Peptides against a protein of PDB entry 2C5K. Designs and how they scored, part 34

Target 1, 91 residues: chain A of PDB entry 2C5K
Amino acid sequence: EDPFQQVVKDTKEQLNRINNYITRHNTAGDDDQEEEIQDILKDVEETIVDLDRSIIVMKRDENEDVSGREAQVKNIKQQLDALKLRFDRRI

## One batch from the design tools (peptide; made by RFdiffusion4, then SolubleMPNN)

Design b2_p16_3_s2 (from b2_p16_3, 9 letters changed)
Fold by OpenDDE base, seed 2:
Structure b2_p16_3_s2 (fold): chain B 91 residues (1-91), chain A 16 residues (1-16)
Amino acid sequence: as target 1 above (91 residues)
Amino acid sequence: SSASEKVRNSLKTVKF
């Protein structure tokens, strides 16, 4: 499989796991799991930067349409933003 | 990270 697609898939699965955690823990806590979620969110942000950079390089160096990959990254960004809002609004 | 490495492996040029 294309490593780009694998990273996209893994990232979406990570966000889904966090979303499920929030569903089970709709109140903010101060334990190891809450800190782990914060770490994962930062890792996802870094991964999105890497995905964007990879697209920039492909547009420059490869004669290939990257519109599909751009749409995938946009979808991950939207999923991340929605998750951050849900996570931060917990009481 | 593992994800970053996978992304880099998808590229001909390693820049990040």
Scores: peptide ipSAE 0.067, ipTM 0.687, DockQ to the pose 0.073
Fold by OpenDDE base, seed 5:
Structure b2_p16_3_s2 (fold): chain B 91 residues (1-91), chain A 16 residues (1-16)
Amino acid sequence: as target 1 above (91 residues)
Amino acid sequence: SSASEKVRNSLKTVKF
C-alpha cells in the first residue's frame, strides 16, 4: 500500500476512535484518557501538515493523483474540526 | 510518530 494512503487511513481511524470515546464520555474528564486524546489531536494536526507538504511536492509530478489526495486531506481536516468541536463543547 | 515516518517514506517515493 502507498504510504500516503496508509497515513490517511490511520488518521481517520484514530479520529473515529476518539469520536466513539466522546460518544461514551459526553462530559469532560481530567484523566489520562483525556490527555491522550489531546495528544492524538495534536499528532493529527501535525500529520496533516506533513500530508500537505507531500502534496505540494507531488503537484509538480504529472503522474500523481494530486486532486484525489487533496480531497482526502480536506476530508481529514473537516473530520478533525468536527471532532474538536464535539470535544471542546463537552461540559 | 509512525505516521510521520510513513509520510516521509511517501515523500521519498515521489522524489526518488
Scores: peptide ipSAE 0.075, ipTM 0.682, DockQ to the pose 0.067
Fold by OpenDDE base, seed 4:
Structure b2_p16_3_s2 (fold): chain B 91 residues (1-91), chain A 16 residues (1-16)
Amino acid sequence: as target 1 above (91 residues)
Amino acid sequence: SSASEKVRNSLKTVKF
């Protein structure tokens, strides 16, 4: 298994879980679940940084095509940004 | 995650 692809997959799944949570909880709370969501969002941000770094490394290897990987990371960033907006706008 | 750790570990040996 390609670690990059697995991380992408896991990250997308995690973002989807957060999206579902926000849908069910349209008001901000102060419970442990809300804090966990914040922690997960932070972990996703850090994971994206690692993915970007890995792409930099892959770009230095002339034998690797990074275009698809760049698109995948871009998509994850878009998902993250959308979720952060939804999360922060809650009352 | 384990997968994320694998990615991080792979980056440790590379200078950016």
Scores: peptide ipSAE 0.073, ipTM 0.669, DockQ to the pose 0.050
Fold by OpenDDE base, seed 1:
Structure b2_p16_3_s2 (fold): chain B 91 residues (1-91), chain A 16 residues (1-16)
Amino acid sequence: as target 1 above (91 residues)
Amino acid sequence: SSASEKVRNSLKTVKF
């Protein structure tokens, strides 16, 4: 498995887990799980930065078409933004 | 290890 694709897959799965949690917990809580979700969202943001850096390296060093990988990262960013909106809008 | 750590390690040792 390509490490880039594995990280993309793992990131999307983590976002899906959080999305399912929000569905089950539509009101904001003040517990350990809410803090854990915040930490995971920050980890995802840092992972996206690293994915973008890897694409920069591929463009520079390998001179390959990276449009497919750029589309994947864009999709993850959109998924993250939608999830943050759901998370923050909870009462 | 975290997904981010996997990417960081790949940048150091593996070409994508």
Scores: peptide ipSAE 0.073, ipTM 0.670, DockQ to the pose 0.105

Design b2_p16_3_s3 (from b2_p16_3, 9 letters changed)
Fold by OpenDDE base, seed 1:
Structure b2_p16_3_s3 (fold): chain B 91 residues (1-91), chain A 16 residues (1-16)
Amino acid sequence: as target 1 above (91 residues)
Amino acid sequence: SKSAQKVRQSLETVKF
């Protein structure tokens, strides 16, 4: 079991949960789950910081190729940024 | 959180 990949998988599931919520709730503050979704957004943001730190440590290991993991984190960041924009633009 | 713990475990695995 690779803990890094498990965290990536869990993060992808959280992003999917956020996406589904935004699709069904296009008005800000119209649901009791709004606060929970905001908390999930913050949790994903914090997780990305930890994933980046993990990659930094791996990059210091002798001749370790981290390009694949860097690409995964980049993809997660892009998805999060897009979801944040959609979430914040709700009226 | 569980995810944070897993990431920390990954860090420790690489360090040692």
Scores: peptide ipSAE 0.124, ipTM 0.720, DockQ to the pose 0.066
Fold by OpenDDE base, seed 2:
Structure b2_p16_3_s3 (fold): chain B 91 residues (1-91), chain A 16 residues (1-16)
Amino acid sequence: as target 1 above (91 residues)
Amino acid sequence: SKSAQKVRQSLETVKF
């Protein structure tokens, strides 16, 4: 399997976990898992940076088509931003 | 993390 796609898949699973946590824990500091969720949010942020770097490298190769990968990363960024907002706005 | 390692492997695959 393409390592890029595997990372995208793993990242989406992390986002799903965060989403489920927020849905079940809409109060800040209410659960032992909250610190872990905060760590996952940061891990996803770092992963997005790495994915972008990967795309930059691919763009330097004139034989590469990066449009699909750019769209995937854009979608992940949008999901992360929405989840961060929801997480930070919990009471 | 495992994800970071996989991304780095992806980068190396593209470079060569």
Scores: peptide ipSAE 0.128, ipTM 0.720, DockQ to the pose 0.067
Fold by OpenDDE base, seed 4:
Structure b2_p16_3_s3 (fold): chain B 91 residues (1-91), chain A 16 residues (1-16)
Amino acid sequence: as target 1 above (91 residues)
Amino acid sequence: SKSAQKVRQSLETVKF
């Protein structure tokens, strides 16, 4: 399997977990898993940086079309930003 | 593949 796609898949699973948590926990600090979710948010942020860096490396090879991968990362960024906003706005 | 190798190399470089 493509390592890039595996990382993307793992990241999307993390985003889904965060989304589900926010849906179940609309009150900040209401359970002992919130800190773990905060850690996952940070992990996703770091992973996005890693994915971007991998694309930069690939773009240096003129034989590699990275447009699809850039679109995937952009989508992940948008999902993360939305989830971060929702997470931070919990009462 | 060459692309897979580049991804692995780049990710390893960033993480390790």
Scores: peptide ipSAE 0.127, ipTM 0.743, DockQ to the pose 0.054; fails the geometry check
Fold by OpenDDE base, seed 5:
Structure b2_p16_3_s3 (fold): chain B 91 residues (1-91), chain A 16 residues (1-16)
Amino acid sequence: as target 1 above (91 residues)
Amino acid sequence: SKSAQKVRQSLETVKF
């Protein structure tokens, strides 16, 4: 098992949950789950930092092609940024 | 390598 890929998978599941929540709750502040969603957003943000650090170490200390992993993290970052914008723009 | 092991351990910590 590759821990990097497992973390990516878990992160994408979290992003999917957030996306579904925003789709069903386009009004801010009137749902009990909103604080939990905010916590998940922060957890994903922190996880991305760890994924980036792992790639930096592999590029520096390991003889390994990291281009695929960089693309995966880039995609996750784009999804997170879009979801954060949608979440914050709710009325 | 030592670096690879450290990265794997860190990622497992994030996972849980």
Scores: peptide ipSAE 0.120, ipTM 0.720, DockQ to the pose 0.074

Design b2_p16_3_s4 (from b2_p16_3, 11 letters changed)
Fold by OpenDDE base, seed 2:
Structure b2_p16_3_s4 (fold): chain B 91 residues (1-91), chain A 16 residues (1-16)
Amino acid sequence: as target 1 above (91 residues)
Amino acid sequence: SSSAQKVRDSLKTVKL
């Protein structure tokens, strides 16, 4: 399997796990679980940066159409933004 | 805590 696609898949699954957790815990807390979610969200942000960088390198060094990969990363960014909003709006 | 570890295990099933 394409390593890029594997990372995309893993990232989306990670965001889905957090989203499911928020569904079960719809009130904000100040405990170890909330801190862990914040850490994972930062890890996802860093992963997105890595995915973007890989696309930049491919555009520069390869003669391949990267539009599909760009669309996938855009989708992950949208999923992350929606999840952050949901996480922050909890009271 | 044990509860925190359970959450970490569930969320970090795959390492990014």
Scores: peptide ipSAE 0.040, ipTM 0.630, DockQ to the pose 0.147
Fold by OpenDDE base, seed 1:
Structure b2_p16_3_s4 (fold): chain B 91 residues (1-91), chain A 16 residues (1-16)
Amino acid sequence: as target 1 above (91 residues)
Amino acid sequence: SSSAQKVRDSLKTVKL
């Protein structure tokens, strides 16, 4: 089992859960709730950094084709950006 | 808060 793919899968599932939550809660919550969601989004950002770093190591040290992995990370970044926009636009 | 805990339980099910 590839740990990179497992992390990608887990990250996408987390983003999907946030997306579904925002869909059900299109109004801003209380301060504690908003802070917690922001913390989760930050955790996703940090995970993306780790994924990018792993790709850098793979390019440098293993000479592997990383195009597929780069595309996966790009997709996750786009999902995160879309969710941040949805989250911030809630009233 | 209880609301924050519900959010944590719902969203942080998968460890990143």
Scores: peptide ipSAE 0.041, ipTM 0.642, DockQ to the pose 0.150
Fold by OpenDDE base, seed 3:
Structure b2_p16_3_s4 (fold): chain B 91 residues (1-91), chain A 16 residues (1-16)
Amino acid sequence: as target 1 above (91 residues)
Amino acid sequence: SSSAQKVRDSLKTVKL
């Protein structure tokens, strides 16, 4: 088991859940679920920082395979940014 | 890694 890949997978799953919620709730609300989403988005941001730091360490070790990891993190960042935009643009 | 484990443990599991 690769802990990095597990974190990536779990993060993407959470982002997908949020995406589905926003799709079902296209208007901004002021309930417990909205606050929970904001908390999760913040946790994802922190997760991305940790993933980036791990990649930096891996890049310093020439014997370590870093193939695709930077692209994976980039993809997660793009998903996060898209969700933030969708979340904030709701009326 | 221990760092990745910490991150995983902090992730939300509540279904939205």
Scores: peptide ipSAE 0.082, ipTM 0.678, DockQ to the pose 0.387; fails the geometry check
Fold by OpenDDE base, seed 5:
Structure b2_p16_3_s4 (fold): chain B 91 residues (1-91), chain A 16 residues (1-16)
Amino acid sequence: as target 1 above (91 residues)
Amino acid sequence: SSSAQKVRDSLKTVKL
């Protein structure tokens, strides 16, 4: 498995873990776990930027098909946005 | 995780 796919996989797993956490903690807390979630969400945003940059570089190589990778990043962005909404709407 | 960060770092090295 190439580094790109590994990063995608790890990112999706991390978002899934956060989603599961929110399910168990449907009210906003004020503890270290809530802060960690915020930090992870920030890290995911930065990871997406890096993945996009990688795709831009790949597009310059005529032998690289980026369509599948673009779809994967789009899916991660959608998952992140949905998770942010769910996280922020907790009271 | 630290392992995920290492992978991200390797990605930057290879593709950027």
Scores: peptide ipSAE 0.087, ipTM 0.670, DockQ to the pose 0.068

Design b2_p16_4_s1 (from b2_p16_4, 6 letters changed)
Fold by OpenDDE base, seed 1:
Order: C-alpha cells, then structure tokens, then sequence
Structure b2_p16_4_s1 (fold): chain B 91 residues (1-91), chain A 16 residues (1-16)
C-alpha cells in the first residue's frame, strides 16, 4: 500500500464527482448538496497541504527524488482551481 | 455518495 498515491487517487475522484455534479446542476441551488460540495472543496485544500507536507518529509528523511509526486500535487491544485471556477460561475 | 468518499479520504490521510 502506498498511502500517498491512494490519497491522490481519492482526491481526484472527489473532484471528478463534484465536477460531474456541477454538469448536472449548472444552476446554483439552495439544497444540502451545495453546502456538502463547499465542505469537500475545503477538505481537498487541506488534503493538498497534507500531501505537500508529506513530500517535504520525504525530501528531508528519505532524500528521494520527489519530482513525480510534486507534479501530481500540482495537477490536483490545477484541477481544484478549475473546479472552483466552474462552481463559482453558476448562477 | 459524496460523504462516503470524503470519509474514506480522511481515513487514508491518517497514513501519510
């Protein structure tokens, strides 16, 4: 088991599910799902911080080449930013 | 469905 890769996978799946929800709900609503999406987006932001911290520890303690993991985190950040833009543009 | 995946993510993060 590689916990880092599992977290990356789970995070991307969450963002994909929200993206699919926005596609089906392109108008902002007042239902409970809107608040849940906001909560998940905040959780993703915190998860990205945790992933970055884990990379710092790997550099320090294992002295490994972390360029691949840094690229994965960068990709998640870009996916999150794009999703936030879609979510906020709904009227 | 979204809540289930969120809970799973939190459990997985404990192993980082």
Amino acid sequence: as target 1 above (91 residues)
Amino acid sequence: ALEKTKKNLERTKKFL
Scores: peptide ipSAE 0.150, ipTM 0.767, DockQ to the pose 0.114
Fold by OpenDDE base, seed 5:
Structure b2_p16_4_s1 (fold): chain B 91 residues (1-91), chain A 16 residues (1-16)
Amino acid sequence: as target 1 above (91 residues)
Amino acid sequence: ALEKTKKNLERTKKFL
């Protein structure tokens, strides 16, 4: 598996872990857990930036068809946005 | 309660 796909997979796994946690804890947790979730979400946001940069390089320097990878990153962004919404809606 | 794989993710990202 190429590094891009591995990063995509790992990123989705991180988001799934948080989503599962929120399902079990639909109220705001203690300060430590809230901070941990925020840290992971920030890591995911940074990872998405890196994935986008990778796609730009592939499109520009390698002339590869990146439509599939662009769709994957779009999907991760949508997953992140949905998770942020769930996280923020917790009482 | 949450499992974070930051180290592995960061290492993999270096190959992007």
Scores: peptide ipSAE 0.146, ipTM 0.765, DockQ to the pose 0.117
Fold by OpenDDE base, seed 4:
Structure b2_p16_4_s1 (fold): chain B 91 residues (1-91), chain A 16 residues (1-16)
Amino acid sequence: as target 1 above (91 residues)
Amino acid sequence: ALEKTKKNLERTKKFL
């Protein structure tokens, strides 16, 4: 098991779940789910920071080619940004 | 570093 790949996978899964929820709930509400989404989005942001840090450590300490991992992190950053935009634009 | 990352994500809420 590669912990990095598992984290990337789990992060994408969470983003997809929220994206699907927003599709079903296109209006903002004042329920526990709205707050939970906000919390998860912040958790994802921190997870991305941790992923970036792990890449830095790999490059520094293991001197491995990290281009593939950097591309994966870039992808989930883009997905997060798109999701945040959808979430914030709901009325 | 990777183990810490995994641990942090496991703490994240699971959204249904």
Scores: peptide ipSAE 0.105, ipTM 0.723, DockQ to the pose 0.255
Fold by OpenDDE base, seed 3:
Structure b2_p16_4_s1 (fold): chain B 91 residues (1-91), chain A 16 residues (1-16)
Amino acid sequence: as target 1 above (91 residues)
Amino acid sequence: ALEKTKKNLERTKKFL
């Protein structure tokens, strides 16, 4: 029901699906999915920006609690960075 | 395909 949490969940799920793809295709190739993965990774980056913006708004409102949300976004950033590294290191 | 999942995520983002 919480849109923020739903976006977080869906983002992590998407990254997991990409990670699973890389596991099955651990070498760079001419697969149609390669460019799609790159596009999704960029979309995830933009999603993280949107999540950060929402936190900034909540942080300015004394009635909102940002506890945990910043950590969640940080976790997604770390997951993204690890996945990007894995994706780029394929030969 | 992951495209359908991506579109679903974009739709959810509109409610942030």
Scores: peptide ipSAE 0.147, ipTM 0.767, DockQ to the pose 0.114

Design b2_p16_4_s2 (from b2_p16_4, 8 letters changed)
Fold by OpenDDE base, seed 2:
Structure b2_p16_4_s2 (fold): chain B 91 residues (1-91), chain A 16 residues (1-16)
Amino acid sequence: as target 1 above (91 residues)
Amino acid sequence: ALKVMEENLKRTEKFL
């Protein structure tokens, strides 16, 4: 599979797993749990930055149509933002 | 990025 698509897939899967966890645990956990989830979310953010950089390089150096990839990254960002909101709103 | 993501995915699967 395309490495870009694999990273996208894995990122979406991570976000889905955290989303499912929050659904099952709608109250904030202990500090260690919260920190672990925050670390994962931060890593996802960094991955998204890398995906964006990859798109910039492909657009510049390879002259590829990146519209589909840009849409995928946009979707992941939306998932991340929604998940962060759910996470932060927990009591 | 892929290696880092895979490690994070494993961590997430273990945690969740």
Scores: peptide ipSAE 0.043, ipTM 0.648, DockQ to the pose 0.672
Fold by OpenDDE base, seed 3:
Structure b2_p16_4_s2 (fold): chain B 91 residues (1-91), chain A 16 residues (1-16)
Amino acid sequence: as target 1 above (91 residues)
Amino acid sequence: ALKVMEENLKRTEKFL
């Protein structure tokens, strides 16, 4: 599989698992799992930056049509933002 | 990186 697509897929799966965790834990906790989720969210943010940078390189150096990949990254950003909002709004 | 994502995915599978 295309490494770009694999990273996209893995990122979405991670966000989905976190989303499912939040569903089961709708109250903010102070346990190791909560901290680990924060760490994963940061890793996802960094991964998205790397994906964006890779798109810039493809667009500049290869003159490749990156519209599809840009849309995928945009979708992940939206999923991340929605999840962060849901996570942070817990009391 | 893909390796980091795979490691993170394993963590979520284990703990979530």
Scores: peptide ipSAE 0.042, ipTM 0.646, DockQ to the pose 0.738
Fold by OpenDDE base, seed 5:
Structure b2_p16_4_s2 (fold): chain B 91 residues (1-91), chain A 16 residues (1-16)
Amino acid sequence: as target 1 above (91 residues)
Amino acid sequence: ALKVMEENLKRTEKFL
């Protein structure tokens, strides 16, 4: 098992779940569920930081080819940014 | 703490 890939997969799944929530809740609310979504988004941001840092370590300490992993993290960042845009534009 | 977490992820990746 590759824990990096597992984290990537879990993160993408979390973002997909939030995307589905936004689809069902196109108006911004002020309830516990909205706060939970904000918390998850922050957790995803922290996860991305950890993924980036792990890539730095792999590249520096083990001289691994990290190009594929960098592309995966870039994709997650793009997914997060798109989702944040959808979430924030709700009225 | 961050460095330790990064190294832990790397080590687990190596053996799993």
Scores: peptide ipSAE 0.039, ipTM 0.662, DockQ to the pose 0.047; fails the geometry check
Fold by OpenDDE base, seed 1:
Structure b2_p16_4_s2 (fold): chain B 91 residues (1-91), chain A 16 residues (1-16)
Amino acid sequence: as target 1 above (91 residues)
Amino acid sequence: ALKVMEENLKRTEKFL
C-alpha cells in the first residue's frame, strides 16, 4: 500500500465525517465537541503541509512519479476550505 | 464519533 494514498484517503474521510457532523449540528455550539472539531481541522491543515512536503521530495527524485498527487492535494485543500466555510458560517 | 476521527487522523499522521 502507498502511504501517500493512505494519508489522502484518511484525510478525506476525516473531512467527510466532520461535514456530516456539521450537517447534524448546523448551529454553532460552545462545548467540548466544537473545540474538538477546531482541533481536527487544524490537524488536517498540518497533514496537508506534510503531503505537500512529500510531493516536493518525490519531485526531486527522477525515479518517482508524482502524476496525480498534486491534484489530489489540491482537491483536499478545496474540501477543507469548503468545510471551514460551512463551519464558520453557522449561527 | 469525534474521538474516532481524532484517533484515525493521529494514525494517519504517524503513517506519513
Scores: peptide ipSAE 0.034, ipTM 0.636, DockQ to the pose 0.165

Design b2_p16_4_s3 (from b2_p16_4, 9 letters changed)
Fold by OpenDDE base, seed 5:
Structure b2_p16_4_s3 (fold): chain B 91 residues (1-91), chain A 16 residues (1-16)
Amino acid sequence: as target 1 above (91 residues)
Amino acid sequence: ALKKTQENLKRTKKFD
């Protein structure tokens, strides 16, 4: 499988897992899980940077149409932003 | 569960 697509898939799956956790825990906790979620979100942000870099390289070196991949990364960014908003707005 | 998820993400971040 294309490593790019695998990373996209895994990233979205992790965001979904966190989203499900927030759904079950609608109040902000002060436990290890909350800190762990923050760490995962930072890892996702780093992953998005790597995905963007890979697209830049493909545009430059392979001269391929990357519009589809750009749309995928945009979607992940939107998912991340929405999740961060849900996470931060909890009482 | 989240820790394992985090570890999986780290392991899969690779490009050829």
Scores: peptide ipSAE 0.094, ipTM 0.702, DockQ to the pose 0.139
Fold by OpenDDE base, seed 3:
Structure b2_p16_4_s3 (fold): chain B 91 residues (1-91), chain A 16 residues (1-16)
Amino acid sequence: as target 1 above (91 residues)
Amino acid sequence: ALKKTQENLKRTKKFD
């Protein structure tokens, strides 16, 4: 599989797992899993930056149509933002 | 299992 697509897929799976955790833990806690989730969210944010950078390079150096990849990254950003909102609003 | 998943994400990243 294309490395870009693999990273996209993995990132979405990470977010889905966190979303499932939040569903089962709808109140904020002070355990190791909560901290791990924060770390994963930071990793996802960094991954999105890397994905965007790869698209910029493709657009500049390859003159390739990157609209599809841009849409995928946009979707991940939206998923991340929604998840962060769910995570942060827990009481 | 979240930790293992996180490590998998780190391993799959190939962009700087």
Scores: peptide ipSAE 0.095, ipTM 0.704, DockQ to the pose 0.156
Fold by OpenDDE base, seed 4:
Structure b2_p16_4_s3 (fold): chain B 91 residues (1-91), chain A 16 residues (1-16)
Amino acid sequence: as target 1 above (91 residues)
Amino acid sequence: ALKKTQENLKRTKKFD
């Protein structure tokens, strides 16, 4: 088990779940799930920071090629940005 | 479902 890959997977799954929720709820509501989504988005942002930090440590301490992991983090950053845009545009 | 997924993410984002 690679914890990094597991975190990436879980993060992508959460983003996909939220994306599906937005599809079903194109108007913003004042319910608990809207607040939960906001919290999850913040957790994802923090998770991305942690992933980046882990890459820095790998590159520094293990001197391994981290290009693949950097690409994965870049991908989830793009997904997050797109999702945040969709979420915020709802009225 | 969102809550459970959130908790899963919190549990997994630990690095040794």
Scores: peptide ipSAE 0.098, ipTM 0.702, DockQ to the pose 0.124
Fold by OpenDDE base, seed 2:
Structure b2_p16_4_s3 (fold): chain B 91 residues (1-91), chain A 16 residues (1-16)
Amino acid sequence: as target 1 above (91 residues)
Amino acid sequence: ALKKTQENLKRTKKFD
C-alpha cells in the first residue's frame, strides 16, 4: 500500500466519522467526545501539512506528476473546512 | 471508535 494513499484514506475516514457524530449530535455538548473531536480535527490539520510536504518532496526529489495527489489533498482540506463549520455552528 | 481511528492515522503517517 502507498503510504500517501493510506493516510488520505484514513484522514477522510476520520472526517466522515466526525461528520456522522455531528449528525447524531446537532447541539454542542461538553462530553468527552466533543473534546476528542477537537483533538482529531487538530491532528487532521497537521496531517494535511504533512501530505503537502510529501508532495513537495515528490516534485523535487522524484520529479513525479503530483497533480492527482494535489487534488486529493485539496479535497481533504475542503472536507475539513466544511466539517469545522458544522461543528462550530452547533449552539 | 474515534480514538482508535486517530491512533491509526498517527501510525500511518510515514513519508520519505
Scores: peptide ipSAE 0.103, ipTM 0.705, DockQ to the pose 0.122

Design b2_p16_4_s4 (from b2_p16_4, 7 letters changed)
Fold by OpenDDE base, seed 4:
Parts: sequence; structure tokens; C-alpha cells
Structure b2_p16_4_s4 (fold): chain B 91 residues (1-91), chain A 16 residues (1-16)
Amino acid sequence: as target 1 above (91 residues)
Amino acid sequence: ALEKMEKNKERTKKFL
């Protein structure tokens, strides 16, 4: 499996795990747990930035069709945004 | 970048 797809897969899995946790814990946990989730989500955000950068490089240096990869990153961004909103709305 | 992702992957196991 190519590294880009592996990162995409793992990022989605990370977001899904947090989403499942939030489902089971619909109220805010202790401060340590909440901070840990926030840190993970920040790292995911940075991972998405790295994915975007890799696409830019592929477009520029290799002139490859990146439409599929752009769609994947867009989907992950939407997943992250939805999860962040859900996380923040918990009491 | 991959190392950060791998660390994050391990961290999320706490929430399984």
C-alpha cells in the first residue's frame, strides 16, 4: 500500500475511534481525557496539512492526476470538522 | 510526518 493511502486510512480510523468514544461518552470526561482528545484532533489537523502538501508536490513535480487524492483529503477534512463540532457540543 | 501519525495512532487506542 502506498504511504499516502496508509496515512488516509489511519487518519480516518483515528477519527472513527474518537467518534465512537464520544458516542459512549456524550458528556465531557475528566480534564485529562478532554485535553488528550483535543491534542489528538490537533495532530490529525496537522496530518491533513501534510497530506495537502504532498498533493501539491505531486501536482507540481510529477504532474499527476491528483483528483482522487484531493477528494479523499476533502472527505477527511469534513469528517474532522464534524467530529470537532460534536466534541465541542458535549456538556 | 509519518512518525507523528503513528504516535497519534497509538494514542487513540486509549479510547477504544
Scores: peptide ipSAE 0.382, ipTM 0.871, DockQ to the pose 0.752
Fold by OpenDDE base, seed 2:
Structure b2_p16_4_s4 (fold): chain B 91 residues (1-91), chain A 16 residues (1-16)
Amino acid sequence: as target 1 above (91 residues)
Amino acid sequence: ALEKMEKNKERTKKFL
């Protein structure tokens, strides 16, 4: 499998797992779990930055049509933003 | 990206 697609797939899965956890825990959990979720979300954010950089490289070095990959990254960003909102809104 | 992703992949198993 294409490494880019693997990262996209697994990143979405990670966000889905956290989203499912938040659904089951509509109030903030213990401080350790909340902090770990925050750390994971930060790492996901950095992973998205890496995906964007990889697209820039593909455009520059390979001159590939990256529109599909850009759309995938945009979708992940939206998923992350929605998840952050749910996470932060919990009492 | 892969190393970071693999780390998070393991961490998120706690929240299944």
Scores: peptide ipSAE 0.383, ipTM 0.873, DockQ to the pose 0.803
Fold by OpenDDE base, seed 5:
Structure b2_p16_4_s4 (fold): chain B 91 residues (1-91), chain A 16 residues (1-16)
Amino acid sequence: as target 1 above (91 residues)
Amino acid sequence: ALEKMEKNKERTKKFL
């Protein structure tokens, strides 16, 4: 599989895992667990930044059609933003 | 990037 698609797929899986955990734990948990989730979400955010950078390089250096990849990254950003909102709104 | 992603994959397993 294309490395870009692999990262996209795995990032969505990571977000889904955390989302499922939040569903089962709709209140703020132990401080250590909350911090760990925040750290994981930050790592996901950094991964998305790396995906964006790769698209910039493809547009600039490879002159490749990146419309599909841009749509995929946009979708992951929306998933992350929704998850962050859900995580932060927990009591 | 891939190394960071792989690390994060392992970290999320604790929340399965």
Scores: peptide ipSAE 0.381, ipTM 0.872, DockQ to the pose 0.754
Fold by OpenDDE base, seed 3:
Structure b2_p16_4_s4 (fold): chain B 91 residues (1-91), chain A 16 residues (1-16)
Amino acid sequence: as target 1 above (91 residues)
Amino acid sequence: ALEKMEKNKERTKKFL
């Protein structure tokens, strides 16, 4: 598997794990993991930025069709945004 | 989790 797809896959898995955690811990500040979850979400955001940058490079320098990769990154962004909203809105 | 995230960032750098 190519590095881009592996990062996409692992990022989605990480977001799913956090989502499952939020499901089990639906109240903010319930345990010591809250701050780490916030940090992980921020790291995921940075990972997505790096994915976007890689797409820009492929589009500009390699002249490759990046539509599929752009769609994947868009999907991850949506997943992250939804998760952030869920995380922040917990009572 | 953080270690894995850093590993993923390193993977991403390979195609930047």
Scores: peptide ipSAE 0.277, ipTM 0.822, DockQ to the pose 0.100; fails the geometry check

